# Peptides against a protein of PDB entry 6J07, part 61

Target 1, 107 residues: chain A of PDB entry 6J07
Amino acid sequence: GQRGWFCGSVSQDLRQFWVAEGGTISDPRAADFLFSCDASHPDTLRIYQSLDYIEDNATVFHAYYLSAVANAKIKNSVALGHFILPPACLQKEIRRKIGSFIWEQDQ

## One batch from the design tools (peptide; made by RFdiffusion4, then SolubleMPNN)

Design b2_p19_7_s2 (from b2_p19_7, 5 letters changed)
Fold by OpenDDE base, seed 4:
Structure b2_p19_7_s2 (fold): chain B 107 residues (1-107), chain A 19 residues (1-19)
Amino acid sequence: as target 1 above (107 residues)
Amino acid sequence: MVTFTKEEQAKIVPTILLK
């Protein structure tokens, strides 16, 4: 799919990049991809509280993925899986297992 | 609690952006 939802924490530039690359912007229920830059943002929290997410039918990705793709010479070198944005309550344990998140390394 | 290993993350492949 090509439909994406964006948290209010995501810049207009990244949204425009998504559209420029052929994506469309939709509501969360219709979206194939959910992007956020802040797990604590109210928009993202509503996703985490949704039935689709609770039933493991939705995944939130950090929008930094789009920035990484935009700046990569080889787009295939950017793995979407490295940009899964879990709820804040799970992040500490995940960092312990796999290290700091990619978007945190460039802060 | 849902956690991911680096190996599991690598299995998630890109979006339309890679076209």
Scores: peptide ipSAE 0.025, ipTM 0.542, DockQ to the pose 0.093
Fold by OpenDDE base, seed 3:
Structure b2_p19_7_s2 (fold): chain B 107 residues (1-107), chain A 19 residues (1-19)
Amino acid sequence: as target 1 above (107 residues)
Amino acid sequence: MVTFTKEEQAKIVPTILLK
């Protein structure tokens, strides 16, 4: 089993998919994976301000990963690393180096 | 909160994001 935390910006459909695939929903401190659709959402900002994140021990992922997994469940594997959701202050620099984020390309 | 070592993150996160 895997424990996931979800920002309020994540839809119920994606949460239900997580549970349907055997996941459980937990608070941030107990979660194995942190999902968000908005780096500026207050829930996500609290994660970025946490000691674990500041010490570079935590990672937030864009919840679009779950949509990609749902669509590619039978198809090719989906790389979680492509869905790192960094703080807003870093996104411009990242786009400059590697281009637009994957969740921005399909919507 | 689940924590990952830098080595563990390197397995799932592209190198460019770890710079």
Scores: peptide ipSAE 0.021, ipTM 0.549, DockQ to the pose 0.214
Fold by OpenDDE base, seed 1:
Structure b2_p19_7_s2 (fold): chain B 107 residues (1-107), chain A 19 residues (1-19)
Amino acid sequence: as target 1 above (107 residues)
Amino acid sequence: MVTFTKEEQAKIVPTILLK
């Protein structure tokens, strides 16, 4: 699907890109994709605390994915899976195993 | 606590975790 929810931490530019690419913006319950730029933002925390997320029926992605797609020479060359935004409590362990996240590398 | 590699993320998310 093309329904996306956006945390308040996501810039208007990225939201506009999503819509320009054919996406729509919806509430988290209806969204196919959940985008955030801050795992500690209250909007994102509410997602992490939701039953859908706890039951592994939801995934939060870092909105930098959209920026990467926008700037990619080949749009399908950007792997969405690399942009999973886990809760803060998991990020340290992930960094230990696979290094810094992509969105951290370009900051 | 569940962790996964970037490669695993790329495989798992599109098939299982996306609505």
Scores: peptide ipSAE 0.022, ipTM 0.567, DockQ to the pose 0.098
Fold by OpenDDE base, seed 5:
Structure b2_p19_7_s2 (fold): chain B 107 residues (1-107), chain A 19 residues (1-19)
Amino acid sequence: as target 1 above (107 residues)
Amino acid sequence: MVTFTKEEQAKIVPTILLK
């Protein structure tokens, strides 16, 4: 399915793009995909603190993925896996190992 | 929690907004 949940940090434009591309918006428990632009936002923190996330049954993606898809000449050239948004407490270590996140490179 | 290399991330999921 293509049910998505959106943190309050995500713009209305990106939400509208999701819907325009055939997605629906739901609560995080029913969602297939979780989008956020801020790992420190209260909405996202509640996801990180949930049992589903702690048990590795959920993944949060940076909503910049949707912007990248919208601007890509070839949609399938954008890999969702590059947009995994980890908790803030892990980001420094991840950057040390694999480099800066893709959404940070475009800032 | 699980972490991935860039190569592993690229292999997880392509775009889901294909038409």
Scores: peptide ipSAE 0.024, ipTM 0.539, DockQ to the pose 0.111

Design b2_p19_7_s3 (from b2_p19_7, 5 letters changed)
Fold by OpenDDE base, seed 1:
Structure b2_p19_7_s3 (fold): chain B 107 residues (1-107), chain A 19 residues (1-19)
Amino acid sequence: as target 1 above (107 residues)
Amino acid sequence: MVTFTREEQQKIVPTILLE
C-alpha cells in the first residue's frame, strides 16, 4: 500500500517526499504506514494507545526512514525494519540490547 | 522505496520489541 499517516512532528518536506514518491496521506486507521519523529508527541501517543496498535495491527516508523531513502545512493538499500519507533517506555531496553536507534546516530 | 504489508509489520514489531 501507499497510504501514509504523519504525526505532527514530521516535517512538511518529508511529507512532500512521500507524496512525490507516489504515496498518499490518510488518517491513521486507513494508513498502511504510520510515520513519526517523536514517540512522545500527542499524535503518536494516541496511536500507541489505540486498539489497533495494542493488538499489534499497526506499526509506527520513524520518519527519518524517508530521509534515508531520499539520500540513499542505492535504491532500496534502506531497511524499513530498522526504523520502527517503539513507545518511549521500551526504548531504553531496546537500546541496551540492540544499540542506539539509527535516527539517533545521525543526530 | 521499500514497503511492508500490514502483516509484515505485525511480524517485525513483536520480534524486535520482545527480543
Scores: peptide ipSAE 0.024, ipTM 0.545, DockQ to the pose 0.112
Fold by OpenDDE base, seed 3:
Structure b2_p19_7_s3 (fold): chain B 107 residues (1-107), chain A 19 residues (1-19)
Amino acid sequence: as target 1 above (107 residues)
Amino acid sequence: MVTFTREEQQKIVPTILLE
């Protein structure tokens, strides 16, 4: 599906791009994709605390993925998996294993 | 734009976390 939920940390431009690409905006429970730019934002924290997430039925992605897709010559060349946004408590360990996140490299 | 089910999305998580 193409239903997406957006944390308040995500810019209106990225939301508009999502819709322009054929996506719709929905609540987290109905969404196929959950986008955020801040793992510490209250909206995102509520996702991490939800049963769907705790039961490993939900994934949060960094909205920078949409920016990468928008700027890519080949849209399907951008791997969504590289934009998983885990809770802040896990990010240190992940950086130790795979290095800085993609969205951090452009900061 | 690519599409995934929630189930497909979850298959990505272990790969990233275990790298």
Scores: peptide ipSAE 0.024, ipTM 0.542, DockQ to the pose 0.136
Fold by OpenDDE base, seed 4:
Structure b2_p19_7_s3 (fold): chain B 107 residues (1-107), chain A 19 residues (1-19)
Amino acid sequence: as target 1 above (107 residues)
Amino acid sequence: MVTFTREEQQKIVPTILLE
């Protein structure tokens, strides 16, 4: 389905885009997609600390994915996998290997 | 919930490196 949870760090514009594209907004447990713009936000930290996430049954995506989709002529041209938002403690090592995240490049 | 296992994540990273 298209049920999404949004961290408080995500703008209302991106939430509205999600709904406009046919998505619904739900709590994290019922959500098919988890979106955040800040791995250090308390809402996102609660996800990382949840049993579902610890057991590798959940993935958080950076909400910039939605912005990229909104601006893309072909929605499938945006790879969701490039927008996985890992905990802050892992980001440094990831940047060392693959460089800055996509959502950081236009900042 | 959308799930990407560690093994699946290892598939994604090489793709990122090749782009």
Scores: peptide ipSAE 0.019, ipTM 0.523, DockQ to the pose 0.371
Fold by OpenDDE base, seed 5:
Structure b2_p19_7_s3 (fold): chain B 107 residues (1-107), chain A 19 residues (1-19)
Amino acid sequence: as target 1 above (107 residues)
Amino acid sequence: MVTFTREEQQKIVPTILLE
């Protein structure tokens, strides 16, 4: 599917790129992909608190993935799995295991 | 545009958390 939901923390440029590539924008319940740039944003927190997320039926991705795809020579060379955005309470443990997140390395 | 199935998305999360 190509339906995406966007947290208010995501720039309009990234949203426009999604649409330009053939995606559509929907509410979280209908979305195939959930994008955010801030795990602490109220929009994203509501996702983490939803039954769909608690029951592992939803995944939030950092919208920086779209920027990486836009800049890649081969779009399918960008690994979506590297852009999973977990709740803030889990991020410290994840960094211990796999290192800093990709979106943090350019800051 | 790169797309993944819901099944693929669910598989990625446990892999990262358990590595």
Scores: peptide ipSAE 0.025, ipTM 0.539, DockQ to the pose 0.131

Design b2_p19_7_s4 (from b2_p19_7, 5 letters changed)
Fold by OpenDDE base, seed 5:
Structure b2_p19_7_s4 (fold): chain B 107 residues (1-107), chain A 19 residues (1-19)
Amino acid sequence: as target 1 above (107 residues)
Amino acid sequence: MVTFTREEQEKIVPTILLQ
């Protein structure tokens, strides 16, 4: 599917890119992909607190993925898995193992 | 929705980032 939900932290440019590539915008319950730029944003926190997320039926991705795809010569060369955006406590565990996330690094 | 367990998130992200 191509239905995406966007946190208020995501720029209009990235939303427009999603639509330009054939995606549609939906509410979180109907979305195939959930995008955010801020794990502490109220919109994203509501996702983390939802029953679907608590029961591991949802995953949030950092919207910078869309920027990376937009700038890539080969779109499928960008790994979506690099952009999983977990809650803050889980982020700390990941950073202890591998360091900063891709969206936290200098471009 | 695209789904990953929290345990998978802890393992998959580091593995992918190190590749």
Scores: peptide ipSAE 0.021, ipTM 0.542, DockQ to the pose 0.439
Fold by OpenDDE base, seed 4:
Structure b2_p19_7_s4 (fold): chain B 107 residues (1-107), chain A 19 residues (1-19)
Amino acid sequence: as target 1 above (107 residues)
Amino acid sequence: MVTFTREEQEKIVPTILLQ
């Protein structure tokens, strides 16, 4: 599908890019993709607390992925897997293993 | 809520953005 949900932490520019590329915007329950720029934002926390997420039926991606794609000469050169946004409680351990997240490196 | 696996999502998003 092409339906995306956006946390309130995501800029309108990135939302507009999603739509310009053929996506639509929906509520979390109907969305195929979940985007956020802040794992601690109340909107994102509600996702992490949802039954679907707890049962590993959902993934949240950092919306910086869309920015990276927008600026890439080759759009498929940006790996979505590098933009998985885990809950804050897990990020410290992940950073220990793989280093800082991509969206943190460009801040 | 999303029902696609992470692997499926990694295939779908690039397809959308490349169109």
Scores: peptide ipSAE 0.021, ipTM 0.543, DockQ to the pose 0.112
Fold by OpenDDE base, seed 2:
Structure b2_p19_7_s4 (fold): chain B 107 residues (1-107), chain A 19 residues (1-19)
Amino acid sequence: as target 1 above (107 residues)
Amino acid sequence: MVTFTREEQEKIVPTILLQ
């Protein structure tokens, strides 16, 4: 599927890039991919609180992935798995174990 | 909501955006 949901924290430019590349924009329930730039944004929090997410049937990705893909010189050099955006309560522990997230490193 | 596994998603998105 090519359906994506976008948190209000995601810029219009990244949304437009998604559509330009053949994706469509949908509500979270219909989406195949969930994008956010802020784990604390109310839109994203509602995802984390959903049964689908709690039951590990959903994953939120940081929308910076799309920016990385747009600027990639080598196809397939950007791994989606590196852009998993977990709830804020888990981020501190993850940073402790593996360091800063990719989207933080590029700031 | 999302019915794809993380593994499937990692395959699908690159295909959409890079191919």
Scores: peptide ipSAE 0.022, ipTM 0.542, DockQ to the pose 0.112
Fold by OpenDDE base, seed 3:
Structure b2_p19_7_s4 (fold): chain B 107 residues (1-107), chain A 19 residues (1-19)
Amino acid sequence: as target 1 above (107 residues)
Amino acid sequence: MVTFTREEQEKIVPTILLQ
């Protein structure tokens, strides 16, 4: 599918890029992909609290992925898996293991 | 809510963004 949900933390520019590339915007329940720029934003927190997420049936991605794709010399070189946005409570431990998140490096 | 696995999502998103 091509349906994406966007947290309120995501800029209009990135939303427009998604649509320009053939995606559509939907509510979380209908979405195939969930994008956020803030794990602590109320919109994103509601996702983390949902049964689908708790049961590991959902994944939230940092919307900076879209910016990375837009600006990539080789677009297919950008791996979505590197942009998984976990709950804030897990991020410190993840940074300890793999280093700073990609979206933090480019800020 | 989303029905695709993480692996499936990683494959699908690049496809729609790259075409």
Scores: peptide ipSAE 0.022, ipTM 0.548, DockQ to the pose 0.114

Design b2_p19_8_s1 (from b2_p19_8, 9 letters changed)
Fold by OpenDDE base, seed 5:
Structure b2_p19_8_s1 (fold): chain B 107 residues (1-107), chain A 19 residues (1-19)
Amino acid sequence: as target 1 above (107 residues)
Amino acid sequence: SLDEYLARLLARAAALEAS
């Protein structure tokens, strides 16, 4: 199974898609997948401040990943790694190194 | 370093995706 946690910034539609695809929703400590649409949202900030994250045992992903999966024409063509959502304080440096985030390109 | 940080995150993502 796949256990996911969702920041309050994530739409109900994306949460419902996760469940429809066989996922379950849990608290952050029990979840394997952490989804957010806003690195500055209080819910997400609490993740970045958690021991699991600080100790490099957790990763936050942009929930747009789920939308991309839902709309993908080719099965398994969406790479989860493209949707890593780092803390806001690191995003500018990351953009300079690897370019704009995928969820920003469609805006 | 930032490169090492990103590499670890990508590895974690790959592991989750393969599970």
Scores: peptide ipSAE 0.625, ipTM 0.929, DockQ to the pose 0.586
Fold by OpenDDE base, seed 4:
Structure b2_p19_8_s1 (fold): chain B 107 residues (1-107), chain A 19 residues (1-19)
Amino acid sequence: as target 1 above (107 residues)
Amino acid sequence: SLDEYLARLLARAAALEAS
C-alpha cells in the first residue's frame, strides 16, 4: 500500500485525493511518501530535523504533485522527482542549479 | 555535495515510483 504523511500545510482536498487513489495516511515514521506545501511549516521542519531525514532515509515532496497527478491525462506522466521539496536553506542553491520549482511556476 | 544530495533524492523518488 501507499502510506503517506501530510504536513498541516496541505489542503484536505489533496489528502482526500490521496485516499481516493488508494493511499493511507500515517505518521511520518511509518510513511513512504511525505507531502508538504511549505518547507518552513513547523510540521515539515520537524521532518527535516528527524533522524530518518538526517540519515538519508526520508524525502519530502511538494503536495502539488498530487494536483498534477489529478490533472494529468496520461498516467505516469508526472515525475515525482520534479516535486522534491528540500529544506528552505537549500532551495536558492538548488534553483541556481536546476531552475525554479514546478510549484513556483504555477503560482 | 549538493549534487550528491540531489542524486540521492532523485533515486529515492524513482524507487518510490517503481514501488
Scores: peptide ipSAE 0.626, ipTM 0.929, DockQ to the pose 0.549
Fold by OpenDDE base, seed 3:
Structure b2_p19_8_s1 (fold): chain B 107 residues (1-107), chain A 19 residues (1-19)
Amino acid sequence: as target 1 above (107 residues)
Amino acid sequence: SLDEYLARLLARAAALEAS
């Protein structure tokens, strides 16, 4: 599906890009894609605490994915899996396994 | 485990891309 939810931490520009690319914006329960730029944002925290997330029915992605897609020469060269945004409490452990997150490397 | 957690997330991401 093309239904997305956006944390308040995501810029309007990225939201507009999503819509321009054919996506729609929905509440988190109806959305297929959940985007955030801040794992500690209250909106995102509510996702992590939701039954859908706890029951492995939801995944949060860093909205930088959309920026990467927008700027990619080949749009399908951007892998969504590289933009999984885990809860803050897990990020340190994950970095030990996969290295720094893509959205952190440019900072 | 963390590995299982990551595997689930990656699988879901792949499924979303395929949809």
Scores: peptide ipSAE 0.626, ipTM 0.930, DockQ to the pose 0.545
Fold by OpenDDE base, seed 2:
Structure b2_p19_8_s1 (fold): chain B 107 residues (1-107), chain A 19 residues (1-19)
Amino acid sequence: as target 1 above (107 residues)
Amino acid sequence: SLDEYLARLLARAAALEAS
């Protein structure tokens, strides 16, 4: 099974898609996938401050991943790694290294 | 380092996809 947690910044539509695809929704500690649309949202900030995250046992992904999956024509063509959502304090440095985030390119 | 940080995150993402 796929257990996911969702920041309050994620729309209900994307949550419903997750469930429709066979996922379940759980608290952050039990979740395998952590989704957010805002690294500065209080819910997401609490993740970054959690013991699991500090100990490198958790990863936050931008929920735009789910939208990309929903729109993909080829199964498994969307790479989860492209949707890693780092803390705000690291984003500028990361952009300098790898360019703009994928969820920022379609705006 | 940032490189090591990103490498760990990417590896974790790959593992999640494979599971």
Scores: peptide ipSAE 0.624, ipTM 0.929, DockQ to the pose 0.549

Design b2_p19_8_s2 (from b2_p19_8, 11 letters changed)
Fold by OpenDDE base, seed 3:
Structure b2_p19_8_s2 (fold): chain B 107 residues (1-107), chain A 19 residues (1-19)
Amino acid sequence: as target 1 above (107 residues)
Amino acid sequence: SLDELLEKLLQRAAELEAK
C-alpha cells in the first residue's frame, strides 16, 4: 500500500486524488510519501528537523507531482525524483547544479 | 556533500516508485 502524509499547504483536491488512486493518509512517521507545497511551512519544517529526515530515511516531495500524475496521458511517465522538495537552505545550491525545479517552470 | 545527498534522495524516490 501507499501511505502518504500531507503538509497543511496541500489542497484537499490533491489529497482526494491520492485517496482515489488507492493511497491512504497517515502521520509522518508511518508514511512513505511526504507531500508539501511549501518548504517553509511549519508542518514541513518539522519533517526536516525530524530524526528520520536527518538520518536520510525520509524524503519530502512537492505535491505538484500529484497534479502532474493526474494530467499525464501515459502511466508512469511522471518521475517522482523530479519533485524532491529540499529544505530552503539547499534549494539555491541545487538549482545551481540541476536548474530550476519543475514546479517553478510550470508556474 | 550535496552530490551524495542528491544521490540518496533520488535512490529513495526510486525505491518508493517500486512500491
Scores: peptide ipSAE 0.405, ipTM 0.870, DockQ to the pose 0.512
Fold by OpenDDE base, seed 4:
Structure b2_p19_8_s2 (fold): chain B 107 residues (1-107), chain A 19 residues (1-19)
Amino acid sequence: as target 1 above (107 residues)
Amino acid sequence: SLDELLEKLLQRAAELEAK
């Protein structure tokens, strides 16, 4: 099963899509998929500050991934790796190296 | 390094997609 956690910044529609696709919603410690729309949201910040994140480098993904999957004609055409949401302190350096994030391009 | 971090994160994403 696919266990996901959602930051409060993620819309209910995207959460419902996750469940409709067979996912379950759990606390962040039990979840494999961590979704957020805001690296500065308190919920997401708590993830970044957690021992699991610090020690095991758990990954937070931008929930725009779910929107992209929902709108894609071919689901596997959307690469999860393109939606990694790093802490704000790393985003500038990452943008310089690999370019702007996908969710920023649509703004 | 940042390169190592990115590689690690991308590897994690690949692992999750395989689940």
Scores: peptide ipSAE 0.402, ipTM 0.869, DockQ to the pose 0.580
Fold by OpenDDE base, seed 1:
Structure b2_p19_8_s2 (fold): chain B 107 residues (1-107), chain A 19 residues (1-19)
Amino acid sequence: as target 1 above (107 residues)
Amino acid sequence: SLDELLEKLLQRAAELEAK
């Protein structure tokens, strides 16, 4: 199943694409896929502060993943793991290890 | 460590893609 939650920072176009591709929208506790475009948005911060996230049972992904999927010419060519959106406090260290995030390169 | 965290996050992403 594809149950998703969306931060208020995510455009309606990307949300609509999710639904058009067979996804459903739910609250964060019921969702498997958590999408955000802003690690500092209050909605996303609440996720990072939640017990599920602290216990490593939740992951936030940058919603640009959906844009990449929408524009992909090869099915299954876009890897979800490339779009992990970590808390702001970890992003600088991660960039030093693996380079700039994909959404920062293309936007 | 950071490497362990990244591995954990990537594993979670792979599990979600399998659904």
Scores: peptide ipSAE 0.402, ipTM 0.869, DockQ to the pose 0.520
Fold by OpenDDE base, seed 5:
Formats: C-alpha cells, structure tokens, sequence
Structure b2_p19_8_s2 (fold): chain B 107 residues (1-107), chain A 19 residues (1-19)
C-alpha cells in the first residue's frame, strides 16, 4: 500500500484522488509520499526541519503530480522526479541548473 | 554538492515509483 501525507496547502480534490487510486493518508512519519503545494507553508516547513528530512530519508513532492497523473493519457507517462519540491533556499540554484519547475511552467 | 543532492532525490523518486 501507498501511504501519503498532505500539507494543508493541498486541495481536497487531490487528496480524494489519492484515496480513489488506492492510497491512504497518514502522519508524515509513517508516510512514504509527502505532498505539498507550498514550500513556505508551516506544515511543509516542519517536514524540512524534521530529522527524517535532514538525514535524507524523506522527500517532499509537489501535489501537482497527482493532477498530472489524473489528466495523463498514457499511464506511467508522468515522472515523479519532475515534481520534487525542495526548500525555498535551494530553489533558485536548482532552477539555474535544470530550469523552471514543471508546475511553474503550467501556471 | 547540489548535484549529489539532486541525484539522491531522483533516486528516492524512482524507488517510490516502484512501490
């Protein structure tokens, strides 16, 4: 089973899609998938400050991934790696290296 | 380095996709 945690910045629709696809919702310590739409949201900041994250045992993904999956015409055509949501302090350097984030291109 | 961090993050994503 896939266990996910959701920042308060994520819409109820995306949470419902996760559950409809067989996922469950848990606290961040028990979850494998951590979703957020806002790297500056207090919920997400607490993740970045957690021991699991600092020790590279956790990754936050932009919840737009779920929207992309829901709208994809080809199964498995959406790469989770494109939706890594790093702390704000790293985003400028990452953009300089690999370009704008995918969720920024669509808005 | 940033490159090493990105590599780790992408590896984590690949592992999760396999679940």
Amino acid sequence: as target 1 above (107 residues)
Amino acid sequence: SLDELLEKLLQRAAELEAK
Scores: peptide ipSAE 0.406, ipTM 0.871, DockQ to the pose 0.582

Design b2_p19_8_s3 (from b2_p19_8, 11 letters changed)
Fold by OpenDDE base, seed 2:
Structure b2_p19_8_s3 (fold): chain B 107 residues (1-107), chain A 19 residues (1-19)
Amino acid sequence: as target 1 above (107 residues)
Amino acid sequence: SLDELLAKLLERAAALEAA
């Protein structure tokens, strides 16, 4: 099974897609996949400040990943690693190194 | 460093995707 947590910034449609694809929704501590659309949202900030995250036991992904999966023509063609959502304080530095994030490009 | 952080994050993503 796939256990996911969702920031309040994520639409109900994306949550429903997750469940429709066989996922379950849980609290952040129990979840394997943490989804957010806003690194500055209070829910996401609490994740970044949590011991699990600080101790490298948690990763936040941009929920746009789910949209990409929903629209993918080839199964397993969407790479989860491209949707890592780092804290806001690191994003400018990351953009300078590897370019704009995918969810920003498709806007 | 940033490179080390990115490597760690990508590794975590790969592990989750493979699980």
Scores: peptide ipSAE 0.390, ipTM 0.860, DockQ to the pose 0.592
Fold by OpenDDE base, seed 3:
Structure b2_p19_8_s3 (fold): chain B 107 residues (1-107), chain A 19 residues (1-19)
Amino acid sequence: as target 1 above (107 residues)
Amino acid sequence: SLDELLAKLLERAAALEAA
């Protein structure tokens, strides 16, 4: 029931994990979850430029979320909101306000 | 503002987790 889209920047291992956990891979317009590892990747940039995103009907998440879930004892212990991947132009300001992103800390 | 944007993004994430 969980429909996800993956940027080309996301490894096959993470995609396979998504499917193994019951997820489905779909086109961006049909997906509820949009995963990327690179806000500057052309695939992700197209999402940010889409009407769905501009009209606040889409959110991009860093695929490291899936790695965190895979390593966690309880899935719900990993908050999806901590893995929001905003456009690159906003990331610097966000870091100033709330600190470095989780995926940057664990690299 | 940035605060408003962050609030919207967090709301979207919460809605997805609840679905």
Scores: peptide ipSAE 0.390, ipTM 0.860, DockQ to the pose 0.557
Fold by OpenDDE base, seed 4:
Structure b2_p19_8_s3 (fold): chain B 107 residues (1-107), chain A 19 residues (1-19)
Amino acid sequence: as target 1 above (107 residues)
Amino acid sequence: SLDELLAKLLERAAALEAA
């Protein structure tokens, strides 16, 4: 199954979409997918500081991915890799190298 | 390096999509 964890920064609508698509909501330790809309939110910071994340056993994605999937005309056309949400300390360097994140371009 | 980190992150995402 698709087990997801959601930061408090993620809207209830996106959480409901996840469940409607067959996903379940779990604690971060059991979840395979970790969603957040704010790398500086305390919930997300706790993920970045966790042993699972430090040991490369966890990845945080921006929840805008779910919105993109919901609006996509072709199923599975949205690439999850484009929605990786790195810690704030790395974002500036990443933007310098590959440009602004997708979720920032429509704002 | 940053390039190596990005490669790792993309690899993790691909693995999750494939699962």
Scores: peptide ipSAE 0.387, ipTM 0.859, DockQ to the pose 0.529
Fold by OpenDDE base, seed 1:
Structure b2_p19_8_s3 (fold): chain B 107 residues (1-107), chain A 19 residues (1-19)
Amino acid sequence: as target 1 above (107 residues)
Amino acid sequence: SLDELLAKLLERAAALEAA
């Protein structure tokens, strides 16, 4: 099973897609996948400040991943790693190194 | 370093995809 947590910044459509694909929705502590659309949202900030995240036991992904999966022509062609959503304080440095985030390119 | 951080994050993502 796929256990996911969703920040309040994530649309109901994406949540519904997750469930339709066999995922379940849980609290952050029980979830394997943490989805957010806003690194500055209070829900997401609480994740970044949690012991699980600080101790490298949690990763936040941009929920646009689900949209990309939904629209992908080839199953499993969307790489989850491209959708890592780091804290805002690290994003500038990452952009300088690898370019703009994929979710920013379609906005 | 940034490189180490990126490597760590990508590793986490890969692990989740493999689970």
Scores: peptide ipSAE 0.389, ipTM 0.860, DockQ to the pose 0.562

